# Peptides against a protein of PDB entry 4QMF: the designs that were tried, part 29

Target 1, 175 residues: chain A of PDB entry 4QMF
Amino acid sequence: ESSFMTLFPKYRESYLKTIWNDVTRALDKHNIACVLDLVEGSMTVKTTRKTYDPAIILKARDLIKLLARSVPFPQAVKILQDDMACDVIKIGNFVTNKERFVKRRQRLVGPNGNTLKALELLTKCYILVQGNTVSAMGPFKGLKEVRRVVEDCMKNIHPIYHIKELMIKRELAKR

## One batch from the design tools (peptide; aimed at target 1 R107 N156 Y161)

Design b2_p20_4_s1 (made by RFdiffusion4, then SolubleMPNN; from b2_p20_4, 7 letters changed)
Fold by OpenDDE base, seed 4:
Formats: structure tokens, sequence, C-alpha cells
Structure b2_p20_4_s1 (fold): chain B 175 residues (1-175), chain A 20 residues (1-20)
């Protein structure tokens, strides 16, 4: 038997309570048990004696990780699909100055979220920027690209350089 | 440096509009 636990911020509690029945139902299909601990502020997933695929527990681990980082359930639950991967990128440790951090994080999002939306399209990923993390879901190749853009942005490398590169790659792939 | 960043921000916005 395997189990994984993740802590979640207090501000996430209300939402998690609301969707936990949906989480339970989704994991029940795979015979994965789950527990929401409101006292500790944790989510736990664990295999059961009826779990058929041992690898699904890793997907369940990723599910609760995504939920803890503010990914909505309808999106996060897609992680249970075989062709879907995820990444949680910590961005809070690249810059010590708060104002600089906020500026670089905002640059990644762009006006009206256009930069982020463009990056999502180019990488075929879902991307959520929240607090000190960026959560991404999609194909492994796309996730690798997202991480590069995100981390470089926090290192003061403007996203435009990577966006241009991805645009070129996209155009080449269409032909 | 700030001016350069602003220029790149504007260029990125234009590119984003082409993608979207």
Amino acid sequence: as target 1 above (175 residues)
Amino acid sequence: KEEEEEKLDKELEELSKEIL
C-alpha cells in the first residue's frame, strides 16, 4: 500500500470542502481512497486492497498537489488521464525583492492574461499562476517549455524570446 | 533598462495578439 499527503493553505479550505465529494467519486473509479483533514489542513490519497493499477496512486498524488495549489477540480481531475502530466513550479525563491517578484510574475501573465494564454496555446498546456507557484498541465514536452519560460522570466529573461522561439517551432510543425 | 523592458512588453503584447 502507498499513500501521499499534501498540505493546503487555509484560504483553500472552503473550496476543497465544496468539491471533495467529486474528488472522492473520481478516485473511487480507481479504488483510491482519499481523506480531507480540515484540522491539519491536509489531503491524503492511498491505495486500497482493490486498487488494480498501482501507478494510479501517483496520479492521485498529483491531483491533490494541483488542488492544493488552486487548480480547479474540473481541470485538475484531468491528471488522472494517462496522457496528461503536470508540474508545479516554485517561483518564490528566484527574487528576494517583493516588488521585483510581483513585476516579473505579472510579466509572465501579461495584460489581460494574454501572455499566459499565448504560452498555453503554444505549449498545449493549461497554466495557472497563483502565489509563489505556477501549476501546469499538459504533454511532457509542453511542460518542459513552460518551466523554462517561467523560470527564465523570474530570472529576468523576458518571455518574448521564448515566445518567438515557440512561434517559429509551431509554424514549422504546421508544414 | 526599464525602457528596454517596456519595449519588449509591447512587442510581446503584439505577438500574443497574433497567436490568440
Scores: peptide ipSAE 0.658, ipTM 0.950, DockQ to the pose 0.977
OpenDDE base, seeds 1, 2, 3, 5: peptide ipSAE 0.645, 0.653, 0.648, 0.648; ipTM 0.948, 0.949, 0.948, 0.948

Design b2_p20_4_s2 (made by RFdiffusion4, then SolubleMPNN; from b2_p20_4, 7 letters changed)
Fold by OpenDDE base, seed 4:
Structure b2_p20_4_s2 (fold): chain B 175 residues (1-175), chain A 20 residues (1-20)
Amino acid sequence: as target 1 above (175 residues)
Amino acid sequence: EEEEEEKLDKELDELSEKIL
């Protein structure tokens, strides 16, 4: 039997407490057990003797990983679907200067979140920028594109170049 | 460099609005 644990930051505790019954119900459908430890600040998922598909535990692992990084439950739970993948991109280590980090992170989001929304549409992904991570959910191809744009942005390669490329690809695909 | 970034930021915002 397999088990995975993920730590979550203190500011996430209140929300996780609120939705944990929903997490439990979702995982129960797959006979995956879960535990929320408020003392340690951790979430755990584990297979049981009734777990039919052993691979579902990996998706459960991803679920708690996403939840720990501020993805809301109604979105995060979609990871349990076969056609849904995710990625958690660490962005905090590309820039040492805090102000530069904030600037580049904001550039990825854009005014009113327009840049991020555009990127979501182009890649067919959900994308959440929070703290030192970017969480993404969607098709594998789209996730690869998201990671490229995000990391390059933190490396001071402006997102516009990738957005233009993705737009061209989208238009070509409509033909 | 800052001026160039500002230009690209503006262009990106305009481009994003076309997508949305």
Scores: peptide ipSAE 0.659, ipTM 0.948, DockQ to the pose 0.979
OpenDDE base, seeds 1, 2, 3, 5: peptide ipSAE 0.648, 0.652, 0.649, 0.649; ipTM 0.946, 0.946, 0.946, 0.946

Design b2_p20_4_s3 (made by RFdiffusion4, then SolubleMPNN; from b2_p20_4, 8 letters changed)
Fold by OpenDDE base, seed 4:
Structure b2_p20_4_s3 (fold): chain B 175 residues (1-175), chain A 20 residues (1-20)
Amino acid sequence: as target 1 above (175 residues)
Amino acid sequence: DEEKEEKLDKELDKLSEEIL
């Protein structure tokens, strides 16, 4: 039997409490058990003797990881689909200066979130920028592209260069 | 350098609008 646990920040507690029945129901379909520990501030997923596909526990692990990083349940639960992958990109360690960090993080989002939305469309990913992490969900190819853009932005490589490249690639792939 | 970044920010915003 396999088990995975993730901690979540205090500000997520109220939300996680409200959606935990939905989490339980979604995982029950796969005979994966789950526990929300409000004292420790943790989520746990476990295989059971009824778990048919042992690989689903890894997706359940990813589910709670995404939920811990502020991804809404209706989006996060899609990770249980076979064709869906995810990535949690830590961005807080690229820049020591707080103001510079905030500036570069905001550059990823752009005015009205337009830059982020554009990147989502180009990569066919869902992307959420929250705190010191960027959570992404989508195809592996798209996730690889997202990570590159995000990390490079934090390294002071402007996203425009990658966006232009992705636009060209999209146009070339169009039929 | 700041001026260059601001220029690129504006260009990126315009480009994003074209994508959306």
Scores: peptide ipSAE 0.661, ipTM 0.953, DockQ to the pose 0.976
OpenDDE base, seeds 1, 2, 3, 5: peptide ipSAE 0.656, 0.656, 0.653, 0.653; ipTM 0.952, 0.952, 0.952, 0.952

Design b2_p20_4_s4 (made by RFdiffusion4, then SolubleMPNN; from b2_p20_4, 8 letters changed)
Fold by OpenDDE base, seed 4:
Structure b2_p20_4_s4 (fold): chain B 175 residues (1-175), chain A 20 residues (1-20)
Amino acid sequence: as target 1 above (175 residues)
Amino acid sequence: KEEEEKKLDEELNKLSEEIL
């Protein structure tokens, strides 16, 4: 039997407490057990003797990983679907200067979140920028594109170049 | 560099609005 544990930051505790019954119910459908440890600040998922598909534990692992990084439950739970993948991109280590980091992170989001929304549409992904990570959910191809744009942005490559490329690809795909 | 970045930011915003 397999088990995975993920730590979560203190500011996430209140929300996780609120939705944990929903997490439990979702995982129960797959006979995956879960535990929220408020003392340690951790979430655990584990297979049981009744777990039918052993691979579902990996999706459960991803679920708690996403939840720990501020993805809301109604979105995060979609990871349990076969056609849904996710990625958690660490962005905090590309720039040492805090102001530069904030600037580049904001550039990725754009005014009113327009850049991020555009990127979501172009890649068919959900994308959440929070703290030192970017969480993404969607098709594998889209996730690869998201990671490229995000990391390049943190490396001071302006997102516009990738957005233009994705726009062209989108238009070509409509033909 | 700053001026160039501002131009790119503005252009990106325009493109984003076209997509949305």
Scores: peptide ipSAE 0.671, ipTM 0.952, DockQ to the pose 0.979
OpenDDE base, seeds 1, 2, 3, 5: peptide ipSAE 0.663, 0.667, 0.661, 0.663; ipTM 0.951, 0.951, 0.951, 0.951

Design b2_p20_5 (made by RFdiffusion4)
Pose (drawn by RFdiffusion4):
Structure b2_p20_5 (pose): chain A 175 residues (1-175), chain P 20 residues (1-20)
Amino acid sequence: as target 1 above (175 residues)
Amino acid sequence: DEILEKALEELEEDLEKQEE
């Protein structure tokens, strides 16, 4: 009955093609069927007659969505867990110009990826920047903070204020 | 944390350049 599909770019195809057997196995634990269409370049997840809890299909949809945005499989299967949520943030329709987009995304990740890592440490979330998207995984509150930072960064508001704020909050909680 | 210190320093430099 329930079926969700997503598209993936070609540079991702090789990786998925070699890890797909691991995906259908992880999904087999929940009795969710899945198909990888190479010509179309898509992934599909479906519920079956023997699926225990159909609602997990939503998580399965998130899994293949994370897989389409260059999130590594070992990190991605964590979405099938309970205390795990995700958020794939679209950053394409903020800037009409290409140069400025790269400027702000590069400001989002920063030198040596440090500021991006700093966000991971402060929001307690896994964050991955890829092309037109920023994929995040972890606690709901930290996810809200990540979306806030990313969206406010793709708009010309620098991430330094947010990082400082989160650092102050963390030290206040330390007390 | 060394990573946080480095990230702050880099962010301050980048903000100064943005203001220019």

Design b2_p20_5_s1 (made by RFdiffusion4, then SolubleMPNN; from b2_p20_5, 11 letters changed)
Fold by OpenDDE base, seed 4:
Structure b2_p20_5_s1 (fold): chain B 175 residues (1-175), chain A 20 residues (1-20)
Amino acid sequence: as target 1 above (175 residues)
Amino acid sequence: DKLLEEALKNLEKELEEELK
């Protein structure tokens, strides 16, 4: 049997408590057990004797990983679908200067969130910029593109460059 | 999804104008 655990930050506790019954219900459909430990600040998912698909535990692992990084449950739970993948991109280690980090992270979002929205549409991904990570959900092709844009942004390559590239690629693919 | 495609088309047009 398989088990996975992830820690979550203190500021996430109240929300996780609120939605944990929903998490439990969603995972029960797959006979995956789950535990919210408020003392340790952790979430755990486990296979049971009734777990039919052994691979679903990996999806459950991803679910709690996403929840720990502030992805809301209605979005995060979609990871249990076969056609949905996710990525958690660590962005906090690309630059040491705090102000520079904040500035580059803000470029991912852009004015009124328009840059991020454009990237989401072009990659067909959900993208959440939070703290030292960017969480993304969608097709593998889109996730690959998101990671490239996000990491390059932290390396001081403005997202607009990649957005333009994605636009061109999309136009070339149209019939 | 037609709504998504339409939204993308409009945004792409706007972005294209900004990139000129």
Scores: peptide ipSAE 0.076, ipTM 0.724, DockQ to the pose 0.103
OpenDDE base, seeds 1, 2, 3, 5: peptide ipSAE 0.064, 0.069, 0.051, 0.063; ipTM 0.721, 0.716, 0.712, 0.718; seed 3 fails the geometry check

Design b2_p20_5_s2 (made by RFdiffusion4, then SolubleMPNN; from b2_p20_5, 9 letters changed)
Fold by OpenDDE base, seed 4:
Structure b2_p20_5_s2 (fold): chain B 175 residues (1-175), chain A 20 residues (1-20)
Amino acid sequence: as target 1 above (175 residues)
Amino acid sequence: DPLLEQALKDLEEELKKELE
């Protein structure tokens, strides 16, 4: 039997309570058990004796990880699909100065979210910038690109540089 | 996804103008 737990911040409690029945239903299809502990502030997923695919527990682990980092359920639940991967990128440790951190994090989003939207389209990923993490979902190749752009942004390399690079690569891939 | 492809084309066209 395999089990995974993740803690979630207090501000996520209300939302998680509202969608937990949906989480349970989604995981029941795979015979994965789940528990929402409001006292501890944790989510747990567990295999059962009826779990058919042992690998699905890892996706369930990723599901609760994404939910803990503010990814909405309709998006997060897609992680249970075979072709979907995810990454949670910690960005809070790159810069010690809070104001500088906020500025660089905002660069990822850009005016009206256009920078982030461009990155999502070019990488074919869903990307959520929230707090001290960036959550991404999509193909492995795209996720690798997202992580590079996100981390470089926190290292003061503007995302526009990578967006231009991705655009060029896309054009070169066209026949 | 045709919608995604079209959106990407439109955005790329716009970004090319801004990045040149």
Scores: peptide ipSAE 0.084, ipTM 0.732, DockQ to the pose 0.096
OpenDDE base, seeds 1, 2, 3, 5: peptide ipSAE 0.058, 0.045, 0.073, 0.072; ipTM 0.698, 0.691, 0.724, 0.722; seed 1 fails the geometry check

Design b2_p20_5_s3 (made by RFdiffusion4, then SolubleMPNN; from b2_p20_5, 9 letters changed)
Fold by OpenDDE base, seed 3:
Structure b2_p20_5_s3 (fold): chain B 175 residues (1-175), chain A 20 residues (1-20)
Amino acid sequence: as target 1 above (175 residues)
Amino acid sequence: DKLLEEALKNLEEELKEEEE
């Protein structure tokens, strides 16, 4: 049987406890077992002898990964859908200076979150910027675009350049 | 489109401020 485990930060514990019954119910539909370990601070998903689709365990792995990175359950659970993909982009290793890191990460969000919202609309993705990761959910094409923008931002390429490019592409597609 | 226009305006202003 296959199993995957993900550690979560302490500040997520209270939330995960609150929604864990919902996680269990969602995974039970696919005969995937799950365990929340509050001592270790981990989530585990496992196939069972009743698991029909062997690929669903990979989606379950992605579910707990997203939850560990602060994605809310109502959004994260959508990963179990066949047409939904995700990406967790590690951004913490691009910049060693903390102030520079915070500044570049904030550029992804922008004033009132408008930059992030624009990027979400243009890529048709859900995007969450939290801590040292950016979590994204959506179509593969959109996810590829998100990763490029996020990584380039951490490399000091302002998101505006990519947003302009995506806007032009969108207008061309409407013709 | 209005959201995108506003986002672009905000980003342009932010870039200008950072260059100063």
Scores: peptide ipSAE 0.064, ipTM 0.684, DockQ to the pose 0.719
OpenDDE base, seeds 1, 2, 4, 5: peptide ipSAE 0.048, 0.041, 0.057, 0.040; ipTM 0.689, 0.686, 0.688, 0.682; seed 5 fails the geometry check

Design b2_p20_5_s4 (made by RFdiffusion4, then SolubleMPNN; from b2_p20_5, 8 letters changed)
Fold by OpenDDE base, seed 3:
Order: structure tokens, then sequence, then C-alpha cells
Structure b2_p20_5_s4 (fold): chain B 175 residues (1-175), chain A 20 residues (1-20)
């Protein structure tokens, strides 16, 4: 049987406890077992002898990964859908200077979150910037675009350049 | 489109401020 485990930060514990019954119910539909270990601070998903689709365990893995990175359950659970993909982009290793890191990460969000919202609309993705990761959910094409923008931002390429490019592409597609 | 236009405007202003 296959199993996957993900550690979560302490500040997520209270939330995960609150929604864990919902996680269990969602995974039970696919005969995937799950365990929340509060001592270790981990989530585990496992196939069972009743698991029909062997690929669903990979989606379950992605579910707990997203939850560990602060994605809310109502959004994260959508990963179990066949047409939904996700990406967790590690951004913490691009810049060693903390102030520079915070500044570049903030550029992804922008004033009132408008930059992030624009990027979400243009890529048709859900995007969450949290800590040292950016979590994204959506179509593969959109996810590829998100990763490019996020990584380039951490490399000091302002998101505005990519947003302009995506806007132009969108307008061309309307014709 | 309005959201995108506003986002672009905000970003342009941010870039200008960072260059100053």
Amino acid sequence: as target 1 above (175 residues)
Amino acid sequence: DELLEQALKDLEEELKEEEE
C-alpha cells in the first residue's frame, strides 16, 4: 500500500484540527485513509485494499501538501477533481536577505492584493502567497505561467512585465 | 479589465517610487 506524509507548522494545528473530519469524509469517498498526528505535526494519507483508483493517492498527497501551506480546505479539496492541478512553489531560497525577500514577496501581492488578483484572473488559477511558498491551483497552462511569474519576481523581475504580456495575449484571444 | 488597469497603474507607481 502507498502512503505519503507531510509536516505542517505549529500555527496550522488549530485549523487542521477543526477541518480534519471534513478531510476524512472527502478522502473516505475514495477509500483513502488519513491520519492527523498532533505530536509529530504531520498529516498522512494511505491507500487501502478498497482503493479503486491508484492515482487518487497522488491527489490526496497534494491535498495535505496544500493544507500544510495554509490553503483553506474548501479550496484545497478541489484538488481531488480530475481537471484540477496544483503547484507549490518554494520561494524562500531565491534571496538570502530577509528584507529583500519580504519586498519581492509583497510585489506578488501588490496594493490591496490587486496584483495577485490580476494574476489569478489572467491564469485562471487560485494563488496563495504564504511564508516561503506560493501555492497555486488550476489548469496546467495557468500553473506554468504562475510559476514563471513567481520565480521571476523572486529574481527581481517585477510582475508588471508578465501581467502586461498576459493582458496582451488575452486581448488577442478575444479576436 | 478595470481590475487589470488598476493593477497596472498601481504597479507602475510602485516601480516609479522604487526608482526614486
Scores: peptide ipSAE 0.067, ipTM 0.682, DockQ to the pose 0.716
OpenDDE base, seeds 1, 2, 4, 5: peptide ipSAE 0.056, 0.036, 0.062, 0.042; ipTM 0.686, 0.677, 0.683, 0.675; seed 5 fails the geometry check

Design b2_p20_6 (made by RFdiffusion4)
Pose (drawn by RFdiffusion4):
Structure b2_p20_6 (pose): chain A 175 residues (1-175), chain P 20 residues (1-20)
Amino acid sequence: as target 1 above (175 residues)
Amino acid sequence: EEEELLEKAIEEMEEELEEE
């Protein structure tokens, strides 16, 4: 009955093609069927007659969505867990110009990826920047904070204010 | 190691904001 599908770019195809057997196995634990269409370049997840809890299909949809945005499989299967939520942030329709987009996304990740790593440490979330999206995984509150930072960064508001704020909050909680 | 990285990341962002 329930079926969700997503598209993936070609540079991702090789990776998925070699790890797909691991995906259908992880999904087999929940009795969710899945198909990889190479010509169309898509992934599909479906519920079956023997699926125990159909609602997990939503998690399965998130899994393939994370896989379409260059999130590594070992990190991605964690979405099938309970205390895990995700958020794939679209950053394409903030800037009409290409140069400024790259400027702000690079500002989002920063030198050596430090400021991006700093966000991971402060929001306690896994964050990955890829092309037109920023994929995040972890606690719901930290996810809200990540979306806030990313969205406010793709708009010309620098992430330094947010990082400072989160650092202050963390030290205040330390007390 | 994480604290050093955080301090360094703040310094880098402050320098980038001043340049902008």

Design b2_p20_6_s1 (made by RFdiffusion4, then SolubleMPNN; from b2_p20_6, 6 letters changed)
Fold by OpenDDE base, seed 3:
Structure b2_p20_6_s1 (fold): chain B 175 residues (1-175), chain A 20 residues (1-20)
Amino acid sequence: as target 1 above (175 residues)
Amino acid sequence: SDEELLEKAIKELEEELKKE
């Protein structure tokens, strides 16, 4: 049997408690067991003897990982679908200066969230910028593009340059 | 349309870049 655990920050505790029954029901459909440990601040998923698809445990692992990084349950649970992939991009290690980090992270979001929305549309991904990570869900090709834009942004390449490039590619694909 | 929205967003972002 396989088991995976992830820690979650204290500020997520209240929310996770409220949705944990929904998590349990979603995973029960696949005969995956799950545990919320409020003392340790962890979530665990486990295969059981009744688990039919051995690969589903990896998706369950991704589910709790996404939840730990503030992705809402209605979105995170979509990871259990076969055609859905995800990526959690660590952005906290690109710069040491806090102000520079905050500035570059804010560039990913942009005015009124328009930069992020544009990136979501162009990559067909869901994207959440939270803390030291960017969580993304969508097609593999889109996720690859998201990671490139996010990492380059943290390396001081403004997202607008990639957005323009993606716009051109989108127009070409329509032909 | 999505295209029009994207074009407007790009224009706004370009203006923001000038301020930085």
Scores: peptide ipSAE 0.158, ipTM 0.789, DockQ to the pose 0.613
OpenDDE base, seeds 1, 2, 4, 5: peptide ipSAE 0.085, 0.081, 0.145, 0.149; ipTM 0.717, 0.717, 0.781, 0.785

Design b2_p20_6_s2 (made by RFdiffusion4, then SolubleMPNN; from b2_p20_6, 9 letters changed)
Fold by OpenDDE base, seed 3:
Structure b2_p20_6_s2 (fold): chain B 175 residues (1-175), chain A 20 residues (1-20)
Amino acid sequence: as target 1 above (175 residues)
Amino acid sequence: SDEELLKEAIKLLEEELKKE
């Protein structure tokens, strides 16, 4: 049997309590057990003797990882689909200065969230910028592009340069 | 269209970049 555990920040506790029955039902379909520990502040997923697909436990691991990073359940649960991948990009260690960090993180979102929306459209990914991580869900190719843009942004390369590049590629693909 | 929206977004982002 395989087991994976992830910790979640205290501010997520109330939400996770609210949706945990839905998590349980979603994982029960795959005979994956799960536990929410409010004392430790952790989520655990486990295979059982009835688990048929051994690979589903890895998706369950990803599910709780996404939930811990503020991804809403209706979106996070899509990770259980075969064609869906995800990435959690740590952005907190690129910059030591807090103000610089906040500024660069905000660049990913942009005015009225338009930068993020453009990136989502171009990569066909869901993207959530929260705290010290960026969570993304979508096709593998798109995820690779998202990671590049996100990391470069934290390295002081403005997302607009990548967005322009992706836009050109999109236009070429239509021909 | 998505294409038009993206082009407009790029324009706005370029303007914001000039302000930084």
Scores: peptide ipSAE 0.221, ipTM 0.830, DockQ to the pose 0.600
OpenDDE base, seeds 1, 2, 4, 5: peptide ipSAE 0.124, 0.117, 0.218, 0.195; ipTM 0.754, 0.740, 0.828, 0.820

Design b2_p20_6_s3 (made by RFdiffusion4, then SolubleMPNN; from b2_p20_6 with E1S E2D M13L E15K E18K)
Fold by OpenDDE base, seed 3:
Structure b2_p20_6_s3 (fold): chain B 175 residues (1-175), chain A 20 residues (1-20)
Amino acid sequence: as target 1 above (175 residues)
Amino acid sequence: SDEELLEKAIEELEKELKEE
């Protein structure tokens, strides 16, 4: 049997408690067991003897990983679908200066979240910028593009340059 | 359209880049 655990920050505790029954029901459909440990601040998923698809445990692992990084349950649970992939991009290690980090992270979001929305549309991904990570869900090709834009942004390459490139590619694909 | 919205967003972002 396989088991995976992830820790979650204290500020997520209240929310996770409220949705944990929904998590349990979603995973029960696949005969995956799950545990919320409020003392340790962890989530665990496990295969059981009744688990039919051995690969589903990896998706369950991704589910709790996404939940730990503030992705809402209605979105995170979509990871259990066969055609859905995800990526959690660590952005906290690119710069040491806190102000520089905050500024570059804010560039990913942009005014009124318009930069992020544009990136979501162009990559066909869901994207959440939270803390020291960017969580993304969508097609593999789109996720690859998201990671490039996010990492380059933290390396002081403004997302607008990639957005322009993606728009050109989109126009070419329509032909 | 999505394309028009994206174009407007880019214009706004370009303006912000010049101000930074």
Scores: peptide ipSAE 0.116, ipTM 0.762, DockQ to the pose 0.614
OpenDDE base, seeds 1, 2, 4, 5: peptide ipSAE 0.062, 0.061, 0.113, 0.115; ipTM 0.705, 0.694, 0.761, 0.764

Design b2_p20_6_s4 (made by RFdiffusion4, then SolubleMPNN; from b2_p20_6, 7 letters changed)
Fold by OpenDDE base, seed 4:
Structure b2_p20_6_s4 (fold): chain B 175 residues (1-175), chain A 20 residues (1-20)
Amino acid sequence: as target 1 above (175 residues)
Amino acid sequence: SDEELLKKAIKELEEELKKE
């Protein structure tokens, strides 16, 4: 049997309490057990004797990881789908200066969220910028592109350059 | 369309880039 645990920050507690019944129901369909520990501030997922697909526990692991990083449940639960992948990109260690960090992180979002929306469309991913992480869900190809753009942004390469490149590639792929 | 939205977004982003 396999088990995975993820810690979550205190500010996430109220939300997780609210949706935990939904988490339980979603995982029950796959015979995966789950526990929300409010004292420790952790979520745990476990296989059971009735777990049919041994690989589903890894998706359950990803589910709680996403939830811990502020991805809402209706989106996060999609990770249980066979064709859905995710990535949690740590961005807090690229820049030591707080103001510079905030500025570069904001570039990922852009005016009215347009930068993020454009990136989501081009990569066919869901993307959430929150705190010191960027969470993404979608196809592996798209996730790879997201990580590149996000990390380069934190390295002071503006996302617009990648977006333009992706646009060109998209146009070339159309027939 | 998505294409139109993307083009509009890029235009806006380019303008913002000029301001930085």
Scores: peptide ipSAE 0.212, ipTM 0.820, DockQ to the pose 0.669
OpenDDE base, seeds 1, 2, 3, 5: peptide ipSAE 0.117, 0.120, 0.212, 0.202; ipTM 0.739, 0.736, 0.819, 0.816

Design b2_p20_7 (made by RFdiffusion4)
Pose (drawn by RFdiffusion4):
Order: sequence, then C-alpha cells, then structure tokens
Structure b2_p20_7 (pose): chain A 175 residues (1-175), chain P 20 residues (1-20)
Amino acid sequence: as target 1 above (175 residues)
Amino acid sequence: EWEELEEEAKEEEEEEEEEE
C-alpha cells in the first residue's frame, strides 16, 4: 500500500549500488520492501502484507532521503531508531546568484569545517552540507536550532551571533 | 574575542549588501 520514492544524483549511484544490500537488510528487520532503479536514478520504499507497524515507512522514507543527499549509510540507519529525527534543509531558493550562494554556504561550513563542527557540538546534531541541501539528524530541539542557523545563514545573517548565543546558553546550563 | 568577531561579521554583511 504505502510507498514513497526519492531521486538521487549520479555521483551517489556507485555508493548506493554497493551498500544497497545493507539497506534492504536493515529494512527487512521492519518488513519494508525497497527497490533501487538505476536507469531512473531513484530509490523506493514500500510497505508489505507482513509489516508490523506501517508508520515506520515514514522513517524508511527519511532513510532514503538521507541516502540521496550524500549522508553515509551507518549514520543514516540511525533514523530507524526511536529517539532520532531528521531534517533535510533546502538552501536553493535563497539566492538567485550563484556566487553569493557559494559565499553563504561556504560561510555556513567555514574554514576547515570548524564552524559547522561547532554547530554539531552545540546542537548535539549530525549535520552534513551537500550541494543544495543541509541534512541534519538528532534531537528535535537541536534540529530546530540547526534549521534556524542554516536558514538565517543563507540569508545574510552571520552564524557568529547564533554560535555565541548557544555557547552562552550552554555555559549557563553548566552552572 | 566575541566583540572582534562580531565586528568582522558586520563588515562582511555590509560588503555583501553593497554588492547587491
């Protein structure tokens, strides 16, 4: 009955092609069927007659969505867990110009990826920047903070204010 | 340290607004 599909770029195909056996196995634990269409370049997840809880298909949809945005499989299967949520942030329709987009995304990740890592430490979330999207995984509150930072960064508001605020909040909680 | 970083960030924001 329930079926969700997603598209993936070609540079990702090779990785998925070699880890797909691990994906259907992880999904087999929940009795969710999945198909990888190479010609179309897509991934599909479906519920079956023998699926215990159909609602997990939503998580399965998130899994393949994370796989389409260059999130590594070991990190991605965590979405099939309970205390795990995700958010794939689209950053394409903020800037019409290409140069400024790269400027602000680069500002989002920063030198040596430090500021991006700092966000991971402060929001307690896994974050990955790829092409037109920023994929995040972890606690709901931290996810809200990540979306807030990313969206406010793709708009010309620098992440330094946010990082300072979160640092102050963390030290206040330390007390 | 934070004041210096905020001043640099403000300058960078102003540059990008001027480019627009």

Design b2_p20_7_s1 (made by RFdiffusion4, then SolubleMPNN; from b2_p20_7 with L5E E7K K10E E15K E17K)
Fold by OpenDDE base, seed 5:
Structure b2_p20_7_s1 (fold): chain B 175 residues (1-175), chain A 20 residues (1-20)
Amino acid sequence: as target 1 above (175 residues)
Amino acid sequence: EWEEEEKEAEEEEEKEKEEE
C-alpha cells in the first residue's frame, strides 16, 4: 500500500476542515483513503485493497499538495482527471531582497490581474500566485510555458515579452 | 494596449537593475 502526507500552514486549517468531506467523497470514487489531522496540520492519502488504478495515488498526492498551497477544492479536484497535470513552482529562492521579490511576484499578476489572466488563456492553465509558490494546473505543454514565464519573471524578465511571443504564436497557428 | 504595458515593463526592469 502506498501513502503520501503533506503538511499545511495554520491559515488553511479552517478551509480544509470545511471541504474535507468533499475531498473524501472525490477520493472514495477511486477507493483512496484520506485523513485530515488538525493537530499535526497534515493531510494523508493512501491506497486501499480496493484501489484498482495504482497511478491514482499520485494524483491524490498532487491533490493534497495543491490544497496545502491554497488552490480551491473545485479547481484542485480536477487533478484527478487523466488529462490534467499540475506544477508547483518555488519562487522564493530567486531573490534575497524581500522588496524585489514582492515586485517581481506582482509582475506575474500585473495590473488588475491582466498579466496572469492573459498567461492563463494563452497556456490553457489555471495559475495561482501565492506566497513563495506558483501553483499551475493544465496540459503538460502549457505547464512548461508557465514555468518558463514564472522563472524568467523572478530573474527580472518581464512576463509581457513571453505574452507577446505566445500571442504571435497563437495568431500564426490559427492561419 | 500591450505596447504601453511593454514600455512600463522595460522601465520597471531598468529601475530594478539600477537598484542592484
Scores: peptide ipSAE 0.238, ipTM 0.845, DockQ to the pose 0.807
OpenDDE base, seeds 1, 2, 3, 4: peptide ipSAE 0.236, 0.230, 0.216, 0.216; ipTM 0.844, 0.841, 0.836, 0.837

